# Peptides against a protein of PDB entry 4AID, part 63

Target 1, 242 residues: chain A of PDB entry 4AID
Amino acid sequence: FDIKRKTIEWGGKTLVLETGRIARQADGAVLATMGETVVLATAVFAKSQKPGQDFFPLTVNYQEKTFAAGKIPGGFFKREGRPSEKETLVSRLIDRPIRPLFVKGFKNEVQVVVTVLQHDLENDPDILGMVAASAALCLSGAPFMGPIGAARVGWVDGAYVLNPTLDEMKESKMDLVVAGTADAVMMVESEIQELSEEIVLGGVNFAHQQMQAVIDAIIDLAEHAAKEPFAFEPEDTDAIKA

## One batch from the design tools (peptide; aimed at target 1 P147)

Design b2_p29_5_s3 (made by RFdiffusion4, then SolubleMPNN; from b2_p29_5, 12 letters changed)
Fold by OpenDDE base, seed 1:
Structure b2_p29_5_s3 (fold): chain B 242 residues (1-242), chain A 29 residues (1-29)
Amino acid sequence: as target 1 above (242 residues)
Amino acid sequence: MVVFREVPEELIKEWEEEVRRKIRELVEK
């Protein structure tokens, strides 16, 4: 197996991005680890468009398998087959920042699956799932304008905290999830307790700064392990303006 | 060779406007 791994320190935790060990049948596959939380992201894309396909058929599925969920306090054994509210929300959270980054006119089917393999009860798999999905797409050769980074920001004792633990989040006045490219923030989701615009904006900027190390780690992994780019040229939008 | 594609500036502007709107909506609640 040609295993490629990138390891960084991120918010006082070790982030590991690994490819080449598992899910080799996917176009891209990344095992991401933060603390003892482990996710597998897989990206698969069709090599042709379906006849009459009028929209971009992206499907994102985040799932917490029963063996990981059985350690989560309040994780009722979810009956196989229906996404929980959390799985539905996190699937959307991953979908939103990746969907706009596909090259315009690409209408081949794309499936992103993020599976929680292990949960440490400290590190939420959602941010890790976003990072892993981004990395898997960058490895796939799909016409994706990533990578994206993602970060959660807390506000604890008058300071920003990068990717607070589930216990630190109980003391946080902010649950701010940010996703972006190297150059721009593209998604913000937050729950806040009576914070100023200055603090929230500062949190977005802090998240965007802190995700650069993750973006760089995905780039480095992709440079060493990405498949050859799928031959796709965007429709020449310049030819319609002449 | 991996190819990283540039994001169109139009999309960046749309995101910046959306993010600014979202921040205002968060603080006004």
Scores: peptide ipSAE 0.455, ipTM 0.906, DockQ to the pose 0.859
OpenDDE base, seeds 2, 3, 4, 5: peptide ipSAE 0.448, 0.453, 0.453, 0.441; ipTM 0.903, 0.903, 0.905, 0.900

Design b2_p29_5_s4 (made by RFdiffusion4, then SolubleMPNN; from b2_p29_5, 13 letters changed)
Fold by OpenDDE base, seed 5:
Structure b2_p29_5_s4 (fold): chain B 242 residues (1-242), chain A 29 residues (1-29)
Amino acid sequence: as target 1 above (242 residues)
Amino acid sequence: MVVFREVPEELKKEWEEEVKKKIKELVAK
C-alpha cells in the first residue's frame, strides 16, 4: 500500500493524518488520529453535473460508530438510521466551513463522510473530524479552496487551552470552536460563561494561530498524496455582466 | 500535482464581519 502519513505535535497531543490504507475508492480518504480517537473522512464528488442542477449538492455526514476492532467495511459508510443530535450538530459544524470553499459554479454532487472509528473519551472527534474532512477534500482533486484548520479553545484557570479534554472542559468557562483558512477565520461557534469580548476574541485568535500547524500538515500531505485536480473552471461571472 | 486555490477577498471580508457579529452575540448573552 502506498501509505502517506503526516504527524505533528498539536496542543501537547500527537495528530496523525494518514492516507492510502483505507477507502481507496473515494476521491479523498484520510484516517486522522489524536490520542486514541480515530476518525475516517472520505470525500467523493461526481465527475459531471446532473442536468438541471441549480444548487451546490454538498452532503456532510458525521457518524459516531462503535466499531469492534477489524469490522471497518471496505465500502462507502452508509449509516442505516436517523442521526443522533450530536451527529447532526457535528455534521453541520463540518459543513459550515467547507461549503463556501468550493469554487463558484461547481454543482457536481459532493459527499463528505466522517466516521468515528475509535473514541478515547478524552479527545472529542468533532475537531478531528473537521480536520480530517478538510484533508480528504484537499486530497480528492475537487475544486476546493482549502485546507481549513479547526481548533477548540477552552478557558481554564484564566488561560486558553487548545483542544481541552472532556475532563478539562468541565472546568472550562468557554467551549469555542473555530475554523479557518491559513489567512482567515471563517467560523466561530461557542458556549461561554460570563466572559468578556476581549477573552473570546483572544480565543479566536489563539485558535487561528494554533490551527496553522494543522493547515500546514494538510498541505504537506496533499502535496505528496493528492489526486490530480479535477478540471473545473469557475463560471466567468464577469462574462455574464457584459 | 495538487493546486491550492486562493480564497476570494470578498469571502474573507464576509467571514470577518460574520465572526465579529457572532462574537458580539456570544458576549451579550
Scores: peptide ipSAE 0.550, ipTM 0.930, DockQ to the pose 0.843
OpenDDE base, seeds 1, 2, 3, 4: peptide ipSAE 0.540, 0.547, 0.541, 0.546; ipTM 0.928, 0.930, 0.928, 0.930

Design b2_p29_6 (made by RFdiffusion4)
Pose (drawn by RFdiffusion4):
Structure b2_p29_6 (pose): chain A 242 residues (1-242), chain P 29 residues (1-29)
Amino acid sequence: as target 1 above (242 residues)
Amino acid sequence: SKPVFLPVPEELIEEMEEEVLEEVRELAE
């Protein structure tokens, strides 16, 4: 039972989100393609709380398979091993904006895994990885508040540029990743060539405007394909507090 | 059935706006 939101031409690149063919046993699994870069994002959460668990346990593992680029690993064991700098950075990049959007009071194990299956030498899977992770979370049925969008905004020839490619990045004076909900920007991360607060802030806002098409697309797939929502009421400590 | 998305709390939105503006000011320095 296969389903796509393949629409969203997004910033001139085709973004496809598919579910129901791959990884059917995960709570949420989405194969996401942008251009010809492909990642599988899976989301599983435990249906129970561990005794005495006192914080919300969430793990995000982003991993690149070297076959995503047609190469065998250079390591002595010719197999991927410990995460690289890029994999741990991207893992925090997804975790940061998601961790706060789970319902206050929820403490079940949640694991989201994003695996890079194909890299097209143009579209960085890191942003795509964020979008696919958000899509799988919405589909899983966990208490995860609305979808997240994300984008990279560059600054080339005096204009904002959405999701610039790797070659476009050589000419950019700004590298800004923004992830947000429909209402709010949730995270920023950037490296900037001494641009003003105004332009930087402008890029953040441009990104939040440009990522709406993605949130819409996730909401659209969730309308067709999401699992039943997991019932979770927080405790009404409201009367005790007053 | 269609999924229901809960709104993000206003307090959290305000906190994130403050943090984002602080990071933007630091980057612009």

Design b2_p29_6_s1 (made by RFdiffusion4, then SolubleMPNN; from b2_p29_6, 10 letters changed)
Fold by OpenDDE base, seed 4:
Structure b2_p29_6_s1 (fold): chain B 242 residues (1-242), chain A 29 residues (1-29)
Amino acid sequence: as target 1 above (242 residues)
Amino acid sequence: MKPVYLPVPEELIKEWEEEIRKKVEELAK
């Protein structure tokens, strides 16, 4: 077993990114852990485009398995067969920042699956799922302009809090989810209670600063475990529509 | 070392910066 692992301290918690133990049949696979929350991200991409494929066929599926769901808030009534509202929202939350980072003209099928394996009831698996999906794509060899980082920012007692626990979030005036590359923020989603533009902007900047350690950790993992890049040259046909 | 990531085009970065600026202004209203 060629297991590669990166461990960092992040927001007073240990973040672990691991590859090479499970899901070896995927193009990329990352087991990510923060506290006792554990997610598996897998990335799979087709090695050819389907004939007549007109759009980029990316599918992102976030799922909380039934064995974890019995411990997850609101998980008590998961019927097998349809994503919950949370699973649908988090799937979109992961999709949004990764979709624009594929090389233009790449129209091979890509499937990202994020599975919650364990939940500690403190650390939400959404941020961890974003990080794991980014890492899995970077390991896959797909033509992906990642990594992305992600962070949640709270506003508690007049200060920014990185990745607040579910209990700290009850006292937070902000639930700010940020995703970005090393160079720029590309996604912001938030629920805010009457905060100034200065505080919100400061939260975005704080998130972007704090996610750099995660981006660096993904890069370090990829340097040791990434597959050879998929040989993709965009056909010149997309250059003619400028 | 082979680059472990592809560079993001500067045009896309500028687009994001403007979108995020607008989003922050919307969230603070």
Scores: peptide ipSAE 0.429, ipTM 0.876, DockQ to the pose 0.785
OpenDDE base, seeds 1, 2, 3, 5: peptide ipSAE 0.365, 0.386, 0.076, 0.395; ipTM 0.850, 0.854, 0.628, 0.858

Design b2_p29_6_s3 (made by RFdiffusion4, then SolubleMPNN; from b2_p29_6, 11 letters changed)
Fold by OpenDDE base, seed 2:
Structure b2_p29_6_s3 (fold): chain B 242 residues (1-242), chain A 29 residues (1-29)
Amino acid sequence: as target 1 above (242 residues)
Amino acid sequence: MKPVFKPVPEELIEEWKKEILKKVKELSK
């Protein structure tokens, strides 16, 4: 197997991005690990547009499957076949930052699937899932203007904390999820307890600075493992309807 | 070939910056 791996230290945790071992039938596939939390992201895209396709058919599915069920908090109550509220929310959280980064006029089907394989009870798989989905798309050859990075920021004892543990989050006055490109933040989701604009803006900026190492890691992985870019030229007519 | 990621259009970046600043203000007291 031609396995490519990038490893970085990120917020005092080891982040590993790996490709080439699992899901080789996908256009892109990344096994991402942070601490002992493990996710598999796969990206698949159609090589042609369906006749009469008028919208961009992107589907993102985040799944916490039974493979990790013995260690996922609340995993004991998952009814087979219906996404949980968490799975639905995280699927949207991953969808939102990637959707606007597809080249305008691209209307081929794209499916991103993020599967939680292991949970360490410290590192939330949502951030890792965002990173893994970004990496899988960057490897796929799809017309994706990525990578995105993502980070969670806490506010604990008057300081910013990058990707706080589940225990540190209990003491945090902020749960700030940020996604962006190298150049700009594009998504902020947060639950905040009465913090100043200065602290919140500082948290967004902190997240954007800290995600640069992840963006660089995805680029490095893609330089060594990405497929040839899919030849896509947007038709001039799709430019006019903004 | 090394993957060449197309740059994000500057107009989209400027829209994001405005939206993020608005959101930060909405989240803050």
Scores: peptide ipSAE 0.512, ipTM 0.911, DockQ to the pose 0.838
OpenDDE base, seeds 1, 3, 4, 5: peptide ipSAE 0.282, 0.012, 0.000, 0.502; ipTM 0.823, 0.301, 0.292, 0.907

Design b2_p29_6_s4 (made by RFdiffusion4, then SolubleMPNN; from b2_p29_6, 11 letters changed)
Fold by OpenDDE base, seed 3:
Structure b2_p29_6_s4 (fold): chain B 242 residues (1-242), chain A 29 residues (1-29)
Amino acid sequence: as target 1 above (242 residues)
Amino acid sequence: MKPVFKPVPEDLIKELEKEIKEKVKELAK
């Protein structure tokens, strides 16, 4: 087994990104761990475009498996066959920042699957899932202009908190999720209780600064474990405007 | 104390590898 692993300290927690142990049949596969929360992200893409494909067919599926459901808050009622509200929301949260980063004109089918394997009841799998999905895409060879990082920011006792625990979030006046590249913020989602615009903007900046260590960790992992880039020539769509 | 990562159960790994293998086959069609 050629196992590559990157480990960083991030917000006072150990983040581990691992590849090469499991899911080797995927184009990219990353086992990500923060605390005792564990996710597997897989990226798979078609090597050809379907005839008559007019749009980019990206599908992102976040799923919390039933073996973890006994430890996942709200996990008790997964009827086989429909995503929960949380699974639907987190799937969209992962999709939004990654979709714009595919090379223009790429219309091959792409499937990203994030599976929660373990939940520690402290670290939410959503941020970890975003990071793992980014890493899996960077390893896959797909024409993805990542990595993205992600961070949650809380406001507790008059200070920013990076990736607050589920218990710290009960006392937080802010739930701010940010995703971005090294250079740009790509997505912001926020729930805010009576905070100034200055504090919120400061939270976005704090998130973007704190995610750089994750972006660097994904790059370092990709330099050692990425597949060869898929040979994709974008159709010169600019030539049709002449 | 370094976090002692509990290994993911082998039965679960096998199930996930099967599901991913099926998805890869669906995308290759």
Scores: peptide ipSAE 0.259, ipTM 0.736, DockQ to the pose 0.017
OpenDDE base, seeds 1, 2, 4, 5: peptide ipSAE 0.203, 0.029, 0.041, 0.199; ipTM 0.648, 0.507, 0.543, 0.635

Design b2_p29_7 (made by RFdiffusion4)
Pose (drawn by RFdiffusion4):
Structure b2_p29_7 (pose): chain A 242 residues (1-242), chain P 29 residues (1-29)
Amino acid sequence: as target 1 above (242 residues)
Amino acid sequence: SVEEALEEVVEEGLEKVEERQEEREPWFP
């Protein structure tokens, strides 16, 4: 039972989100393609709380398979091993904006894994990885508040640029990754060539405008394909507090 | 500064999420 939201021609690049063919045993699994870069994002959460668990345990693993680029690893063991700098950075990049959107009071194990299956030498899978992770979370049925969008905004020839490619990045004076909900920007990360607060803040806002088409697309797939929502009421400590 | 301004943007987003969590709005689409 296969389903796509393949629409979203997004910033001139085709973005496809597919579910129901791959990884059917995960709570949420989405194969996401943008251009010709492909990641599988899976989301599983435990249906129970561990005794005495006192914080929300969430793990995000982002991993690149070197076969995503047609190469065998250079390491002595010719197999991927410990995460690189890029994999741990991208893992925090997904975790940061998601961790606060789970319902306050929820403490079940949640694991989201994003694996890079194909890299097209143009579209960085890091942003795509964020979108696919968000899509799988919505589909899983966990208490995850609305979808997250994300984008990279560059600054080339005096204009904002959405999801610039790796070659476009050589000419950009800004590298800003933003992830947000429909209402709010949830995270920023950037490296900037001494641009003003105004332009930087402009890029943040441009990104939040430009990522709406993605949130819409996730909501659309969730309408067709999401699992039953996991019931979770937080405790009404409201009366005790007053 | 530029860093402080970016932090304020993130803080505003977190406040909006807290407000929605207090109102216990539906968390799913």

Design b2_p29_7_s1 (made by RFdiffusion4, then SolubleMPNN; from b2_p29_7, 18 letters changed)
Fold by OpenDDE base, seed 5:
Order: sequence, then structure tokens, then C-alpha cells
Structure b2_p29_7_s1 (fold): chain B 242 residues (1-242), chain A 29 residues (1-29)
Amino acid sequence: as target 1 above (242 residues)
Amino acid sequence: SVDAALERVIAEGQAIIDAKQAARVNPYP
């Protein structure tokens, strides 16, 4: 077992990214832990394009399995077979920032699956799931211009809070989720209560600065554990215009 | 507006990615 692990302190919490123990059949697989919240991200991609494939077939599936339901608020009634509203929303939060980062012309099927394995009732698995998905893609060998980082920013007592706990979020005037690369903000989702544009933009900048440590941690993990890059040459779109 | 400011931030990010795509930058870290 060649287990690679990266550990960082992030927002006063320990973030652990681990690969090589679980889901070895995937192209990339990362077990991410923050506090006692644990997620497994897997990335799988087809090694060929389907004939006549005209769009990029990316599927992102975030799931909070029933075995974690005893530690997930409202988890007691997760019906098997349909994503909850939360699972659908978080799947989109992961999809949106990663979709543009695949090399243009890559139309092989890609499946990202994020599974919540444990929840501590403090650390929301959505941000952790975004980070884990990014790491799994970077390890996979897929032509993905990652990593992305992600962060939640709260506004509590007139200050930015990185990845507020579920209890701190009750007092927060902002729920700001940001995802991006080292140099680009790719996604922002925000719920705000009577905050200025300056505070919200400051929150985006704060998130983007704070996620650099996560991006660097994913890069360091990838340097030690990534698969060989998938040999993909985009078709010369210029050769079809001649 | 906050929404218009956030849209600008995302558009700037997308422009960076579009430039990387156009330049065929190596996607791998």
C-alpha cells in the first residue's frame, strides 16, 4: 500500500488529504478529512471518446449516504435513489468550477463522485467535497487545469470567518462559497444579509487567498501520487477551418 | 450591485482560463 498523505492547518482546523488506501480502481481517489467530517472523492474518465460525442460528458455526484445520516442534520429520512436538494446543489457547486478547467476538445466521459463518509456536525462536507474532488481529478491523469481550491466565508461580529462551523453560521450575516484556481475565481455562491459590496468582494478575496494553502497541498499531493498524464491532444480547430 | 460585481469577478476568472485554453497550456500541475 503506497499511501500518500498531506496535512495542513486551515482556518484553525486540520485538513488531511489521503490517497492510495481506498477506491484504487478509480483514476483518482482522495479521502479528505476536516475535524471528524470525512469525504471520499473519486474521479473516473473514459480512455476514449464515443463516436459522434459533441459535448463534454461530465457528471458530478455528491452524495451523503444513509450510514452517515445519524451524524447529518436531517439525514434520518434520505430516500434511496434520488439526490436530496442539498446533494443536487453541492453537486452543482463542484461541477461549476471544474467544468471549464478540462482541456478544450476533451469529450471523454468523466465521472466525479463525492461520498460523505462521516459528519462531525461542525464542518460542512460541501467545501471538503469540493477540495477532495479537485484533488481526485489532479491525481487521475485527466486533462484538468486544476487544482481548484474552495472556501466558505462567514461574516461574524464584523469579521471574516474561514469555513465557519454550522453553529457559527447561525450568527453569520454571510454564506459565501468561493472556488477557483491559484489565479482565477471560477465560482461564487452567496447568501447575504444587508452587507455592502465592499464586504462581499472582500470576502471573495479572503476566500481566494485562504484557498491557496489548499491548492498548494493538492499540488504537493499530486507531485507524489498523480498518475501519468493521459495522452490527449486536442484536435487542431484551426485545421478544420482550412 | 453585489451580483454585478460577482459576475465581473467570475468573468475575469473565465477570461484567464480561456487564455490558458487558447495557449494550450499544459493542464497538469
Scores: peptide ipSAE 0.645, ipTM 0.952, DockQ to the pose 0.876
OpenDDE base, seeds 1, 2, 3, 4: peptide ipSAE 0.590, 0.592, 0.588, 0.596; ipTM 0.886, 0.888, 0.886, 0.881

Design b2_p29_7_s2 (made by RFdiffusion4, then SolubleMPNN; from b2_p29_7, 12 letters changed)
Fold by OpenDDE base, seed 2:
Structure b2_p29_7_s2 (fold): chain B 242 residues (1-242), chain A 29 residues (1-29)
Amino acid sequence: as target 1 above (242 residues)
Amino acid sequence: SVEEALRKVIEEGLRIVEEKQKKRVNPYP
């Protein structure tokens, strides 16, 4: 197997992005690890548009398999078949920043699946899932103007904390999830306990600065492992309004 | 408000992406 791996230190933790071992049938597949939390992201896209397709058919599915649930706090017996509230929310957190980055006019079906394989009880798989999905799309050859990075920011003892542990988050006055490209913040989701606008905006800027290392790591992985770009020329949609 | 400030940050990000789309510039060549 031709396995490519990128490893960086990120927020005092080792982030590993790996491709080539698992899910080779996908257009892109990335195994991402932070601490002992492990996710698999896969990206698959159709090579043709369906007749009469009028919208961009992107589906994002984040799932926490029952095998990982033995280590997930509050892992009630998920009945097979319906996404939990968390899985639905995280699927949206991944969808929101990536959807605008597909080349305008691309209407081929795209499926992104993020599967939590392991949870360490310290590192939340949501951020790791966002990073892995971004990397899988960049490797796929899909007309995707990524990568995105993602970060969680806490506010603990009057300081920003990058990707706080679940224990540090209990003391945090902020849960700020940020996703963006190298030059654009695309998504912010926040739970805030009576913090100033200055602290929150500073947290967004901190997240965006800290995710650059992740963006660079995805680019470096893609340079060594990406598929050939899918030949897609958007139809000149501006010519039909004249 | 914090919410309005965050909305402006995202709106600016979306604008940047839309401008790149129009220029057909891959932001990550």
Scores: peptide ipSAE 0.565, ipTM 0.879, DockQ to the pose 0.810
OpenDDE base, seeds 1, 3, 4, 5: peptide ipSAE 0.571, 0.564, 0.564, 0.561; ipTM 0.881, 0.881, 0.876, 0.880; seed 1 fails the geometry check

Design b2_p29_7_s3 (made by RFdiffusion4, then SolubleMPNN; from b2_p29_7, 11 letters changed)
Fold by OpenDDE base, seed 5:
Structure b2_p29_7_s3 (fold): chain B 242 residues (1-242), chain A 29 residues (1-29)
Amino acid sequence: as target 1 above (242 residues)
Amino acid sequence: SVEEALEEVVKKGLEIVEEKQKAKVNPYP
């Protein structure tokens, strides 16, 4: 098997991005691991546009399957077929930063699926799922102006904490999720307990700085493992001004 | 407000991407 792997140290944890072992039928597929949390991201895109397609048909689906629930506190039998509130929220957290990065005029169907395979009860699979989805899109050959990175920032004992554990988050005064490209913040989601604007904006800057190592790791993986670029010409935006 | 400041950060990020779209920047790393 042609397995390609990138490993980095990130926030005192080992992040592993792997491709070529699982889901080879997808356009892009990445197995991402942080601690003992494991996610599989797959990206699939149609090779043609449907006749009369007027919008970009992007679907993002984050799933925490019941076999991972053996460790998850409160992981009672999630009914097969309806996303939980968490699965719906995380699907939106992945969708929001990636949707604007598809080349304008690309209206082929795109499906991103993130599946939680294992949960260690320390590392939340949401951030890992965002990173894995970004990597899978960069490997796919779809016209996607990625990668994105992502990070969670906590505020514990008067300091920023990168990707706090679920236990550290109980003591955190901030849950700040940031996603962006190398040069742009694309999404912020925040729950904040009585913190100054300066601390929160400093948290966004901290997240954006810390995600650069992840962006670089995805680029390095893509240089070695990406499929041939899909032949697509962007819409000529200058022709609408005539 | 903190919310307005965060919205401004994201707005600036989206503007950068819109400029790249107009410039037809190569999307591939």
Scores: peptide ipSAE 0.640, ipTM 0.950, DockQ to the pose 0.895
OpenDDE base, seeds 1, 2, 3, 4: peptide ipSAE 0.634, 0.634, 0.633, 0.619; ipTM 0.948, 0.948, 0.947, 0.941

Design b2_p29_7_s4 (made by RFdiffusion4, then SolubleMPNN; from b2_p29_7, 10 letters changed)
Fold by OpenDDE base, seed 2:
Structure b2_p29_7_s4 (fold): chain B 242 residues (1-242), chain A 29 residues (1-29)
Amino acid sequence: as target 1 above (242 residues)
Amino acid sequence: SVEEALKEVVEKGLKIVEEKQKKRVPVYP
């Protein structure tokens, strides 16, 4: 097995990105670990466009396996077949920042699947899933202008906290999820309790600064483990407006 | 409002990406 691994310290926790062990049939596959929370992201893309395809067919599916879901506080035994509210929300959180980063005119099917394999009850799999999905896409050879990083920011005892634990989040006045590239914030999702605009915008900046280490870690992994880029030339859409 | 300020941050980011798309900036290696 050609296993490649990147390890960084991130917010006082060890983040591990691993490829080459599992899901080798995917175009990209990353096992991401933070604490004892573990996710598998896979990226698969079609090598041709379907006849008559008029839109970009990206699907993102975040899934919590029944054994992981049984550890999540408030995770009722979800019946097989319908995504939960959380799974639907996290799938959207992953989709939103990655969708604009595909090369314009690419209309091949892309499927991103994030599966929670383990949950430690401290580290939420959503942020880890966003990071893993970004890494899997960068490894895939798909025409993706990533990576993205992601971070959660809390506000606890008058300070920003990077990726607060589920227990620290109970004391937090802010749940701020940020995703972006090295130079652009692409997505913000926020639940805020009576905080100033200055504190919230400071939280976005804090998140964007802290995710640079993750972006750099994905780049380093991709330099060693990425597949050859898929040969895609975007149609000159500007030539049709003359 | 905080919501409007956050929207502006994201709109700025999306614009940066759109401008990169137009320039055909290579996919990160």
Scores: peptide ipSAE 0.615, ipTM 0.900, DockQ to the pose 0.882
OpenDDE base, seeds 1, 3, 4, 5: peptide ipSAE 0.611, 0.611, 0.610, 0.609; ipTM 0.899, 0.899, 0.899, 0.898

Design b2_p29_8 (made by RFdiffusion4)
Pose (drawn by RFdiffusion4):
Formats: sequence, C-alpha cells, structure tokens
Structure b2_p29_8 (pose): chain A 242 residues (1-242), chain P 29 residues (1-29)
Amino acid sequence: as target 1 above (242 residues)
Amino acid sequence: PEYVVLEPPEELIEEKEEEVLEEVKELAE
C-alpha cells in the first residue's frame, strides 16, 4: 500500500516522500528523495514508559552508507564504523528542533534513524535528512507537535538562495540551516562571512517562508498515510499549582 | 485514521524566538 507526495517541486528541485513500501514494521518510515539523493527515515517509539524514567529519552541516529556514493570505505575493515564528525553533527541537527516538540510530559523511548542511501554529488542529504525524519515522525502517531520543515539558505550575488547545491556553496557568503514549525523557527545554525544582523535575520525569515511548502507536503502525506495517533494526556497539575 | 496537526504553546514559541534572535546577534558579531 504505497503512497507518495511527490509533488512539491521545491526550489527547483524535486522532492518525493514515499511510505508503505519500505520498513513497514516501524511506526513511521519514509523514503525521501530530493534530486537524486535518497534517505530512509524511520521512527519507532515504545508504547510504554519505563519505571522511574524521569526525562524524555530520544535518540537520533543519522548514518551515511558509503555505497550511497559508489565507494568502498577506506578503513582497514572496509565497513562503516564509529560515526564521523559529519554524522554526529547531522544527528544533533535533527534532534535539536524535534526534542521540544514532543508533548510535555511524555517519556517513552523514541528512536529516529535516518540512513543515507544515495548521494547525488549536488543535494546535501543533511536538510533532506531533517525533512524525512520529520515526515516519519508525523506518520508514526507519536505525540509530536506538527511537522518540522528545514532549509539551507545561502547568500550568492547579493540574494538569498534556497537549498543551494554543493557547487553553489563555493560561491556563497552564508551557510544557514533553519528548521521550524508552521508557526515558528525552532533552530538556526550558520557560518557567515561578516554579514549584518539584518541580512542574517533576513535569511532566517526567508528560510521559514520557503520551508512551508515542505510542512504542507508532510501534512499532506500524513493525511493519507499516518498511523492512529497515540493517546497521551498530560497530568492536569493545574489546580494543585494555583 | 485522522491526522491531527498539533501546535506548540506560545511560551515555547516565545522562548525559541528569543534564543534565535540571540544566536543571530552573536553570528552578526
């Protein structure tokens, strides 16, 4: 039972989100393609709370398979091992904006895994990895508040540029990743060539405008394919507090 | 099943807006 939101031509690149063919046993699994870079994002959460668990346990693992680029690993064991700098950075990049959007009071194990299956030498899977992770979360049925969008905004020839490719990045004076909900920007991360607060803030806003088409697309797939929502009421400590 | 779009509370949105503005100011320095 296969389902796509393949629409969203997004910033001139084709973004496809597919579910129901791969990883059917996960709560949420989305194969996401942008251009020809492909990642599988899976989301599973426990249907129970561990005794005495006192914080929300969430793990995000982002991993690159070297076969995503047609190469065998250079390591003595010819197999991927400990996460690289890029994999741990991208893992925090997904975790940061998601961790606060789970319903206050929820403390079940939640694991989201994103695996890079194909890299097209142009479209960084890191942003795509964020979108696919968000899509799988919405589909899983966990208490995860609305979808997240994300984008990289560059600054080339005096203009904002959405999701610039790796070659376009050579000519950019800004590297800004923004992830947000429909209402709000949730995170920023950047490296900037001494640009003003105004332009930087402009890029953040441009990113929030440009990522709406993605949130829409996730909401659209969730409307056709999401699992039943997991019932979770927080405790009404409201009367005790007053 | 019907999908329900939940929204974060305003307190969280305001907290994150402040944090973003502080990080933007730091980056512009």

Design b2_p29_8_s2 (made by RFdiffusion4, then SolubleMPNN; from b2_p29_8, 12 letters changed)
Fold by OpenDDE base, seed 4:
Structure b2_p29_8_s2 (fold): chain B 242 residues (1-242), chain A 29 residues (1-29)
Amino acid sequence: as target 1 above (242 residues)
Amino acid sequence: PKYIVRRPSQELIKEMEEEVKKKVKELAK
């Protein structure tokens, strides 16, 4: 098996990105681990556009498998067939920063699936899922202008905390999720308890700085494991700077 | 390198930065 792995220290935790073991039938597949939380991201894209396709058909599905769900806080016994509120929210959280990063005019079907395989009850799989989805897309050969990184920022005892544990989050005055490329922040979502604009902006900047290591790790993995880029020429208006 | 990083346009970057700044201001109110 041609397994490629990238390991980094990130926020005092080991982040592992692995490809080549699981889901080989996907265009891209990444097993991501942080602590004992494990997610599998798969990216699949159609090699042709459907006749009459007018919009970019991107689907992002975050799912927590029933075997993991029994331990996940707020993971009620999933009735078969409908995404939970959390799954819906995290699916959108992953979708938002990646959707604008597809080359303009690309209208082939793209499906990203993030599956939580294990949850350690310390590391939330949402951030890990965002990272894994980004990596899977970069490996796929799809015309994706990634990678994105992601980070959660807490505000605990007057300091920023990168990817606070679920327990640390109980003491945090901020739940700030940031996603971005190397060059730009693409998304901010936050729940904030009476914090100044300065602190929030500082949190965004902190997140963007801290996610660079993840972006670099995805690039390194992609340099070793990415498929050949899908032959797609952008419409004349999008200067892809190589 | 086998993988070539594709970068979004500066226009898209600027748009996203403006949206983020707007969102931050909304969150701080």
Scores: peptide ipSAE 0.317, ipTM 0.865, DockQ to the pose 0.808
OpenDDE base, seeds 1, 2, 3, 5: peptide ipSAE 0.312, 0.308, 0.302, 0.307; ipTM 0.865, 0.862, 0.859, 0.862

